# Designs tried in a protein design run: peptides against a protein of PDB entry 4U39. Part 67

Target 1, 302 residues: chain A of PDB entry 4U39
Amino acid sequence: SIKVIGVGGGGNNAVNRMIENEVQGVEYIAVNTDAQALNLSKAEVKMQIGAKLTRGLGAGANPEVGKKAAEESKEQIEEALKGADMVFVTAGMGGGTGTGAAPVIAQIAKDLGALTVGVVTRPFTFEGRKRQLQAAGGISAMKEAVDTLIVIPNDRILEIVDKNTPMLEAFREADNVLRQGVQGISDLIATPGLINLDFADVKTIMSNKGSALMGIGIATGENRAAEAAKKAISSPLLEAAIDGAQGVLMNITGGTNLSLYEVQEAADIVASASDQDVNMIFGSVINENLKDEIVVTVIATG

## One batch from the design tools (peptide; aimed at target 1 D187 V263)

Design b2_p27_7_s3 (made by RFdiffusion4, then SolubleMPNN; from b2_p27_7, 8 letters changed)
Fold by OpenDDE base, seed 1:
Structure b2_p27_7_s3 (fold): chain B 302 residues (1-302), chain A 27 residues (1-27)
Amino acid sequence: as target 1 above (302 residues)
Amino acid sequence: MELKVYESEKKLVLTGKISDILAYLKS
């Protein structure tokens, strides 16, 4: 089974976005220290952590409280994660609960033998230096606790969105990028109605890989596949070129009009940016909710 | 990795070396 755990406000917002976008084949778990915020989650499983420590009032933007809350609730977390083959831990880093609890939860997942993937955001610079410092600590802890860690630099999202984008929309976009990161992988691995992927191959690409890079490209119209692929490999979200990656995950998602030619074209472009001997998980997915859009997600590991 | 092919009505997933994946997509 595949489980997605949203940790804290940002993580739970991302999970809500995943549910709203009907990401299939995964179980959702919402984790928070704030009981009121947790009640707003759309996840089937809702877990309040640190009930004794926080009394449901949240972590007060203190990562140490988030950490202790997860530690307090370790047994509950273990039970919720039991039997998972893969666990996604998603959080907005820089806050209290997400920053502190996500590494603890990730470690629990890893200790249970699950392939553990972190998908987290780094706060916007405008959120202040304190959040950046807290996020740095949390990201460092996540790196040690996961098999693969995707860190989304929120400041790079500002390069993708309109300059006039309101702050609230920038946060929504961060949640959406978290969604895209998880979905980009889960759509490849979670194959409803398919023979399950050989999970050994997934582990080969994602196990003990440390930091991973993610690029996303979206395009419409003529040459949309090529444009989306080019945007993905040159995405502002990529902190480095995908060249030299030891593994690549590529997802191309389109509507019912997605053609094999478009799939080939996109694959060729991504391949041109990678070593030909690199192991890849490639997926082409039909999403009926997409009309003329093609979405290409590239994740480079190792 | 050896090339593996997984196909449904709405999804095609390939695992393997990039070169093998590309060759498969083009055959």
Scores: peptide ipSAE 0.707, ipTM 0.974, DockQ to the pose 0.923
OpenDDE base, seeds 2, 3, 4, 5: peptide ipSAE 0.705, 0.704, 0.707, 0.706; ipTM 0.973, 0.973, 0.974, 0.974; seed 3 fails the geometry check

Design b2_p27_7_s4 (made by RFdiffusion4, then SolubleMPNN; from b2_p27_7, 10 letters changed)
Fold by OpenDDE base, seed 1:
Structure b2_p27_7_s4 (fold): chain B 302 residues (1-302), chain A 27 residues (1-27)
Amino acid sequence: as target 1 above (302 residues)
Amino acid sequence: MPLKVYETDKKLILTGKISDILEYLRS
């Protein structure tokens, strides 16, 4: 089984976005210290952590409280993760619960033998230095606790969106990028009605790979496939070029009008940015909710 | 990795070397 765990406010917002976008083949778990916020989750499993410590009032933006809350609830987390082959841990780093609890949860998943993938955000610079410092500590802890860690630099999202984008919309976009990161992978691995991918191949690409880079491209029109692919490999979300990666995950998602030619064109572009001997998981996915858009997601590991 | 192909009406998943994947898509 594949489980997606949203940790804290940002993680739970991302999980809600995943559910709203009908990401299939995964089980959703919402984890929070704030009981009221947790009630707003659409996840099938809702877990309040640190009930004794926080009394459901949240972590007060203190990562140590988040950490202790997860430690308090270790047995409950273990039970919720038991039997998972793969676990996605998603969080917005810089806050209390996400920053503190996500690494603990990730470690629990890893200790259970699950392929553990972190998909987290760095806070925007405007959220302040304290959040940036807290996020750095949490990301460092995540790196040790996961097989693959995708870190989304929120400031780079500002390069993709309009300069006049309201702050609230920037946060929504961050949640959406978290969704795209998880969905980009899960759509490749969680294949309802298919013989499950040889999980050994997934492990080859994702196990013990450390930090991964993610690029996303979206386009419409006649050259949408090429444009989306070019945007993905040159995405502001990429802190480095994807060349030299030991593994690549590529997802091209389109509507029912996605053609094989478009798929090939996008693949050629992404491949041109990578070593030809690199192992890849490639996916072409039809999403009926997409009309004229193509979305290309590229994840470079190792 | 050897080339593996998984296909449904809504998904085409390929695993393997990039070169082999590209060759498959071009065939």
Scores: peptide ipSAE 0.708, ipTM 0.974, DockQ to the pose 0.922
OpenDDE base, seeds 2, 3, 4, 5: peptide ipSAE 0.702, 0.707, 0.701, 0.700; ipTM 0.973, 0.974, 0.974, 0.973

Design b2_p27_8 (made by RFdiffusion4)
Pose (drawn by RFdiffusion4):
Structure b2_p27_8 (pose): chain A 294 residues (1-190, 197-206, 209-302), chain P 27 residues (1-27)
Amino acid sequence: SIKVIGVGGGGNNAVNRMIENEVQGVEYIAVNTDAQALNLSKAEVKMQIGAKLTRGLGAGANPEVGKKAAEESKEQIEEALKGADMVFVTAGMGGGTGTGAAPVIAQIAKDLGALTVGVVTRPFTFEGRKRQLQAAGGISAMKEAVDTLIVIPNDRILEIVDKNTPMLEAFREADNVLRQGVQGISDLIALDFADVKTIMKGSALMGIGIATGENRAAEAAKKAISSPLLEAAIDGAQGVLMNITGGTNLSLYEVQEAADIVASASDQDVNMIFGSVINENLKDEIVVTVIATG
Amino acid sequence: SLSVKFFTVAHNHTELTEAFEEARAAE
């Protein structure tokens, strides 16, 4: 019983993307102060929060509103989250709802005893000062409210995509990366949560590599461990979760070869949760999701 | 569709290598 909660617009898209990618085994909850944007969520559960406060008009990039909105819907949220063994709280930081509400929601989930993993994006630098400041204040709050907070620095999306990909695609990739963050774990729980719990505090950074071809598992792993999303050296990690995903042509040769690359770059006595998952919708593509905690 | 091909929880590199050896032996 793992629930992925998209909070605000940032999470709304990630949840959509997850659903679009048919990520299995999770119950999705899209939570928004913005009734219009919320009605775009492909989530079966659409929770409008702060209905009294924001009248469906959203938080206006005011985290305080997203927070008061979440606090107003404190009871509606717990009801939706009760029974969750694990709650992914996915949101865009810098906003109002995502920045405000996610800590309230993730804290509720944490109090509910669920393994609360918050997976958020820090706004692109270009989103400006307000976005940066609010997320920083917001990411700071997400850390206090989750067991593990995987923070995806959107600015690093721009290093990854072609220098000329339009902004719209840059935001889109941030959504996918957020989806890639949650799927990278949720695919490994579809298992004693104390395992993953022992891997879940402090902040967490993740990396992703996608590759195709003859030497792809290594290409993917190398790209994953070196990826711009992954800002710090993995040898600094106390725990590492590794997810290898490929087509039905995923061989153990490829799997271990990528595991060896991720492993050698991690500390030797590191705790590790490693999985490889077959995605029939993949052909020659392989995706290594690496999440380091410490 | 999604399926797990290999999964392990390792507390060091030796345990991870052993898990791969066991997986290959099972095959």

Design b2_p27_8_s1 (made by RFdiffusion4, then SolubleMPNN; from b2_p27_8, 16 letters changed)
Fold by OpenDDE base, seed 5:
Structure b2_p27_8_s1 (fold): chain B 302 residues (1-302), chain A 27 residues (1-27)
Amino acid sequence: as target 1 above (302 residues)
Amino acid sequence: MKEIKFFAVTKSKEELKKAFEEEKAKL
């Protein structure tokens, strides 16, 4: 089974976006120290952590409170994660709950023998230096607690969106990028393909890889597959080129008109931008809602 | 609807092409 855990406000917002977009084949768990915020979650499983420590009033933007809250609730977290083959831990780093609790939850998942993937955001520079420093500490702790860590630099989202994009829309786009990172991987595993991916192959690419880079490309029109693939490998979300990556996961999502030729063309572009000896897993997904749009998600590990 | 989900694990561009050819032959 695949479990997605949203940790704190940003993680819970991302989980809500995943549920709203009908991401299938995963169980959703919302974790928070704030009981009022947790009640707004759309997740089936809602877990208040650190009820004794925080009294449901949240972590006060303190990562140490978030950490202690997860430690207090360790047994409850273990029970909720039991029997998961894969666990996604999603959080907005720089806050109290997400920054402190996400590494603890990730370690619990890893200790249970689940393939543990972190999908987290760095705060925008405008959120201030304190959040950036807290995020850096939380990301460092996540890196040790996960098999693969995808870090989304929120400042790079400002390169993808219009310069006039309101601050609230930039946060919504950060939640959407978190969704795309989780969905891009979960769709490869949770949905029966014509070629069934062995979960062992996913484990080989993602186990103990540390930091991963994510690129997303979206395109429409006659060359949409090639354009989406080129946008993915040159995505502003990539902190580096994918040429040195030991492993690549590629998801190609399109409408009912997605052709095998388009999938091949996109995969050839990504493989050509990767190392010669790269282990690549690619998947194609049909989403009837995309119509003429193709979405390429690339996750580079190594 | 036949959700044509193709998954291939490839170690090379040549294996990628083979995987596509094998799937194309099933269509």
Scores: peptide ipSAE 0.083, ipTM 0.722, DockQ to the pose 0.630
OpenDDE base, seeds 1, 2, 3, 4: peptide ipSAE 0.070, 0.041, 0.031, 0.047; ipTM 0.686, 0.646, 0.525, 0.603

Design b2_p27_8_s3 (made by RFdiffusion4, then SolubleMPNN; from b2_p27_8, 15 letters changed)
Fold by OpenDDE base, seed 3:
Structure b2_p27_8_s3 (fold): chain B 302 residues (1-302), chain A 27 residues (1-27)
Amino acid sequence: as target 1 above (302 residues)
Amino acid sequence: MKKIFFFAVTRSREELQAAFEEARAKL
């Protein structure tokens, strides 16, 4: 089974966005120290952590409180994650609960033998230096606790959106990018293919790989597949080029008019931009809502 | 409703091409 655990405010917003976008084949768990915020989650499983420590009033933007809250609730987290083959841990780094609890939850998932993938955001620079420093500590702790860590630099989202984009929309786009990272992988595993992926192949590409890069490309028109692939490998979300990546996960999502030629063209572009000996898992998904759009998601590991 | 079109694991460009040929034969 695949479980997605949203940790703290940002993680829970991402989980809500996943549920609203009907991400299939995954179980959703919302975790928070704030009981009022947790009640607003759309997740089936809602877990308040650190009830004794915080009294449901949240972590006060302190990562040490978030950490201790997860440690207090360890047994409940273990029970909720039990029997998962794969666990996605999603959080906004820089806050109290997400920053402190996400590494503890990730370690619990890994200790249970699940393939553990972190999908987290760095805070925007405008959220201030304190959040950036807290996020750096949380990301460092996540690297030790996961098999693969995808870090989304929120400041790079500002390169994709209009300069006049309201702050609230920039946060919604961060939640959407978190969704795309989880969905890009989960769709490859959870959706029954013409060629079934062995979960062992996913483990080979994602186990003990450390940091991963994520790129997203969207295009329409006659060259949409090639354009979407080129945008994905040149995405502002990539902190580096993918040319040294030994492992690639690629999702190609299109409408009912998606052709095998378009899938091949996009896959060839991504493979050509990767290491010569790259292990690539690719998948194509039909989404009737995309009409003429193609969405390419690339996750590069190694 | 999401429908899968094609999935494969490839370790080389040759395996990628072979996977597309297999997919064409199954469609």
Scores: peptide ipSAE 0.219, ipTM 0.810, DockQ to the pose 0.767
OpenDDE base, seeds 1, 2, 4, 5: peptide ipSAE 0.024, 0.058, 0.185, 0.211; ipTM 0.558, 0.593, 0.782, 0.787; seed 1 fails the geometry check

Design b2_p27_8_s4 (made by RFdiffusion4, then SolubleMPNN; from b2_p27_8, 12 letters changed)
Fold by OpenDDE base, seed 5:
Structure b2_p27_8_s4 (fold): chain B 302 residues (1-302), chain A 27 residues (1-27)
Amino acid sequence: as target 1 above (302 residues)
Amino acid sequence: MKKIKFFTVAKSKEELQAAFEAARAAL
């Protein structure tokens, strides 16, 4: 089974966005120290952590409170994650609960023998230096606790959205990018394909790989597949080039008119931008809502 | 040598069939 665990406010918002976009084949768990915020979750499983420590009033933007809250609730977290083959841990880094609890939850998932993938955001620079420093500590702790860690730099979202985009929409786009990172992987595993993906192949690419990079490209028109692939490998979300990547997960999503040639062209572009000995898993997904649009998601590991 | 594994993924049998038909129509 695949479980997605949203940790703290940002993680819970991302999980809500996943549910609203009908990300299939996954179980959703919302974790928070704030009981009022947790009540607003759309997740089937809602877990309040650190009830004795926080009294449901949240972590007060303190990562040490978030950590201790997860440690207090360890047995409850273990029971909720039990029997998962794969666990996604999603959080906004820089806050109290997400920053402190997400590494503890990730370690619990890993200790249970699940393939553990972190999908987390760095705060926007405008959220202030304190959040950025807390996020750096949380990301460091996440790296040790996961098999693969995808870090989304929120400031790079400002390069892909319109300059007039309201601050609230920039946060919603961060939640959407978290969704795309989880969905880009989960759709390859949980959705029936013409050729079944062996979960062992995903484990080979994602197990003990440390940091991963995510790129997204969207295009329309005659060269849409090639353009989407080129945009994905040059995405502002990539903190580095993928030329050294030993493992790549690629999702190509298009409308009912998505051709095999377009899929091959996009895959060849991404493979050519990766290591010469790259292990690439790529899937194509048909989504009728995209019409003439192609979306390419690339996750590079190693 | 690059190891590439291709999987076509669809949310439904109908989407899978449509994807396969679209792929065939492009050949």
Scores: peptide ipSAE 0.027, ipTM 0.620, DockQ to the pose 0.097
OpenDDE base, seeds 1, 2, 3, 4: peptide ipSAE 0.021, 0.021, 0.020, 0.222; ipTM 0.589, 0.597, 0.612, 0.790; seeds 1, 2, 4 fail the geometry check

## One batch from the design tools (peptide; aimed at target 1 V278)

Design b2_p28_1 (made by RFdiffusion4)
Pose (drawn by RFdiffusion4):
Structure b2_p28_1 (pose): chain A 294 residues (1-190, 197-206, 209-302), chain P 28 residues (1-28)
Amino acid sequence: SIKVIGVGGGGNNAVNRMIENEVQGVEYIAVNTDAQALNLSKAEVKMQIGAKLTRGLGAGANPEVGKKAAEESKEQIEEALKGADMVFVTAGMGGGTGTGAAPVIAQIAKDLGALTVGVVTRPFTFEGRKRQLQAAGGISAMKEAVDTLIVIPNDRILEIVDKNTPMLEAFREADNVLRQGVQGISDLIALDFADVKTIMKGSALMGIGIATGENRAAEAAKKAISSPLLEAAIDGAQGVLMNITGGTNLSLYEVQEAADIVASASDQDVNMIFGSVINENLKDEIVVTVIATG
Amino acid sequence: ITFNVTKTYTGKNDKETATVKVISGWSS
């Protein structure tokens, strides 16, 4: 019983993207102060929060509103989250709802005893000072409210995509990366949560590599461990979760080869959760999701 | 590299096959 909660617009898209990618085994909850944007969520559960406060008009990039909105809906949320063994709280930081409400929601989930993993994006630098400041204040709050917070620096999306990809696609990729963050774990729980719990505090950074071809598992792993999303050296990690996904042509040669690359770059006595998952919708593509904690 | 696998989980369904290992470290 793992629940992925998209909070605000940032999470709304990630949840959409997860659903679009048919990510299995999770119950999705899209939470928003913005009734209009929420009605775009492909989530079966659409929770409008702060209905009294925001009247479906959203938080206006005011985290305080997203917070008060979440506090207002404190009871509606717990009801939706009860029974969750694990809650992914996915949101965009810098906003109002995502920045405000996610800590409230993730804290509720944490109090509910669920393994609360917050997976959020720090706003692109270009989103400006307000976005940066609010998320920083927000990411700071997400850390206090989750067991593990995987923070995806959107600015690093721009290093990854072609220098000329339009902004719309840059935001879109941030959504996918958020989805890639949650799927990278949720695919490994579809298992004693104390395992993953022992891997889940402090902040967490993740990396992704995608590759195709003859030497792809290594290409993907190398890209994953070196990825711009992954800002710090993995040898600094106390715990590492590795996810290898590929087509039905995923061989153990490829799997271990990528595991060896991720492992050698990690500390030797590192705790590790490692999985490889077959995605029939993949052909020659292989995706290594690496999440380091410490 | 040889991994010190403490647990192994496998799962398969109509769409997915997964192997998950809990590893306490590795040696050369």

Design b2_p28_1_s1 (made by RFdiffusion4, then SolubleMPNN; from b2_p28_1, 16 letters changed)
Fold by OpenDDE base, seed 1:
Structure b2_p28_1_s1 (fold): chain B 302 residues (1-302), chain A 28 residues (1-28)
Amino acid sequence: as target 1 above (302 residues)
Amino acid sequence: LKYKVTKKYEHEDDKRKITVWVVSGYSL
């Protein structure tokens, strides 16, 4: 089974966005210290952590409270994650609950033998230096607790959205990028008819890889596949080039007119930009709601 | 093909069609 666990406010917002997009084949778990915020979750499984410590009042932007809350609730987390083959841990770093609890939850998942993937955001620079420093500590702890960690630098989202985008929409876009990171993987591995995907191939790409890079590219027109692939491998969301990447997951989503040639062209571009000995899983997804648009998501590991 | 496809998977439902390829190595 595949589980997605949203941790704290940002993680729960991302999980809500995933549920709204009807992502299939995954179980959703919402975790928070704030009982009121947790009640707004759309997840089937809602877990309040640190009930004794916080009395449901949240972590007060303190990562140590988030950490202790997860430690208090360890047995409940273990029971909720039990039997998972893969666990996505999603959080907005820089806050109290997400920053402190996400590494603890990730370690619990890993100790249970699940392939543990972190998909987290760095705070925007405008959220202040304190959040940035807290996020750095949380990301460092996540690196030790996961098999693969995807870090989304929120400031880079501002490079791909309109300059007039309201602050609230920038946070919604961060939730959407978290969704795209999880869905880009889950569509390839969690789809019921693809259950026969050898999970060993996924483990080869993602197990004990440390930091991973995520790029997204969108294009339309005659060369849309090549353009989308080029945009993905040069995405502002990438903190580095993928030229050394030994593992790649690639999702190519298009309309009913998506051709095999376009899929192969995009895959050739991404593979050519990776290590010569790259292990790659790539998939095409036909979405009838897409017309002429192609969306390429690349996750590079190693 | 510049890459070696080792496995191919297909799924189709009422909402979407998904095809997945597993590739090992890339040679120009």
Scores: peptide ipSAE 0.405, ipTM 0.866, DockQ to the pose 0.785
OpenDDE base, seeds 2, 3, 4, 5: peptide ipSAE 0.039, 0.306, 0.100, 0.025; ipTM 0.508, 0.843, 0.657, 0.429

Design b2_p28_1_s2 (made by RFdiffusion4, then SolubleMPNN; from b2_p28_1, 16 letters changed)
Fold by OpenDDE base, seed 4:
Structure b2_p28_1_s2 (fold): chain B 302 residues (1-302), chain A 28 residues (1-28)
Amino acid sequence: as target 1 above (302 residues)
Amino acid sequence: LKYNITKKYEFEDEKRKITVWVISGYSL
């Protein structure tokens, strides 16, 4: 089974966005120290952590409280994650609960033998230096606790969106990018009937790879596949080029008019930008809600 | 590109068609 666990406010917002976008084949778990915020989750499984420590009042933006809350609730987390083949741990780094609890939860998942993937955000620069420093500590702890860590640099989202984008919309876009990171993988591996995908191939790409890079490209028109692929491999979300990547996951999603030629064209561009000996899983998804748009998501490891 | 395609998977339901390829390297 595949489980997505949202940790703290940002992680739970991302999980809500995944549920709203009908991301299939995954079980959703919401984890928070704030009981009121947790009640707003759309996830079927809701877990309050650190009930004794926090009394449901949240972590007070302190990562040490988030960590201790997850440690207090370790047995409950273990039970909720039991039997998962893969666990996505999603969180906004820089806060209390997400920053502190996500590494603990990730380690629990890994210790249970699940392929553990972190999908987390760096805070925006405008959230202040304290959040950036807390996020750096949380990201470091996540790297040790996961098989693969995707870090979304929120400041780079501002390069993709309109410059006049309100702050609240920038946070929603960060939640959407987290959703795209999880969905880009889950669509390839969690779809009913694709469960026959040998999970060993996914493990080859993602097991003990450390940091991964994520790029997204969207395009329309005659060369939309090539344009979307080029945008993905040059995405502002990439902290580096994907040259030399030994593992790649590529999702190409389009409407009912998505052709095999377009899929191959996109795959050629992405593969050519990676190592010649790349282990690559690439997939096409037809989504009837997409008209002329193609979305290419690239996750590069190694 | 010439892919070393190791596996291909296909799924289709009423709403979606998904095709997945697994490759181990490529050549020009």
Scores: peptide ipSAE 0.457, ipTM 0.907, DockQ to the pose 0.842
OpenDDE base, seeds 1, 2, 3, 5: peptide ipSAE 0.382, 0.394, 0.377, 0.352; ipTM 0.890, 0.896, 0.892, 0.880

Design b2_p28_1_s3 (made by RFdiffusion4, then SolubleMPNN; from b2_p28_1, 14 letters changed)
Fold by OpenDDE base, seed 1:
Structure b2_p28_1_s3 (fold): chain B 302 residues (1-302), chain A 28 residues (1-28)
Amino acid sequence: as target 1 above (302 residues)
Amino acid sequence: ITYKITKTYEFEDEKTKRTVWVISGYSL
């Protein structure tokens, strides 16, 4: 089974976006210290952590409170994660609950033997230096607690959205990028009958790889597959080039007119930008809501 | 780049009824 855990406000917003987009084949768990915020979650499983410590009032932007809250609720977290083959831990870093609790939850998942993938955001620079420093600490702790950590630099989202995009929409886009990171992987493992086979290949690419890079490219028109792939490998979301990446997960999503040739063309471009000995897994997904658009998501490890 | 395909999966998503293709391979 695949479980997605949203931790704190940002993580739970991302989980809500995943549920709204009907990401299939996963179980959603919402974790928060704030009981009121948790009640707004669309997840089937809602877990309040640190009830004794926080009395449901949240972590007050203190990562140590978030950490202690997860430690207080360790047994409940273990029970909720039991039997998971794969666990996605999603959070917005820089806050209290997400920053402090996400590494603890990730470590619990890893100790249970699940392939543990962190998908987290760095705060926007405008959220202030305190948030950035807290996020750096949380990301460092996540690196030790996961098999693979995808870090989304929110400031880079500003490079891919319109300059007039409202602040609220920039946060929604961060939630959407978190969704794309989770979905891009989970869609490769989707069905109960194929999970074990697909999961074994994903596990080979993602186990004990540390930091991963994610790129997204979107294009339309005659060369849309090639353009989307080129945009993905040069995505502002990539903090570095993927030329050293030994493992690549690629998702190619298109409409009903997506051709095998387009899929191959995109895969060849991404492979050419990767290590010579790259282990690539790619999937193509038909989204009937897409007309002439192709979306390429690349996750590079190693 | 030439790659070797090692596995190919095709399945229908039960909820969306969409076909998904997954291919695993190595660059040569």
Scores: peptide ipSAE 0.038, ipTM 0.596, DockQ to the pose 0.394
OpenDDE base, seeds 2, 3, 4, 5: peptide ipSAE 0.058, 0.037, 0.042, 0.037; ipTM 0.451, 0.557, 0.613, 0.585; seeds 2, 4 fail the geometry check

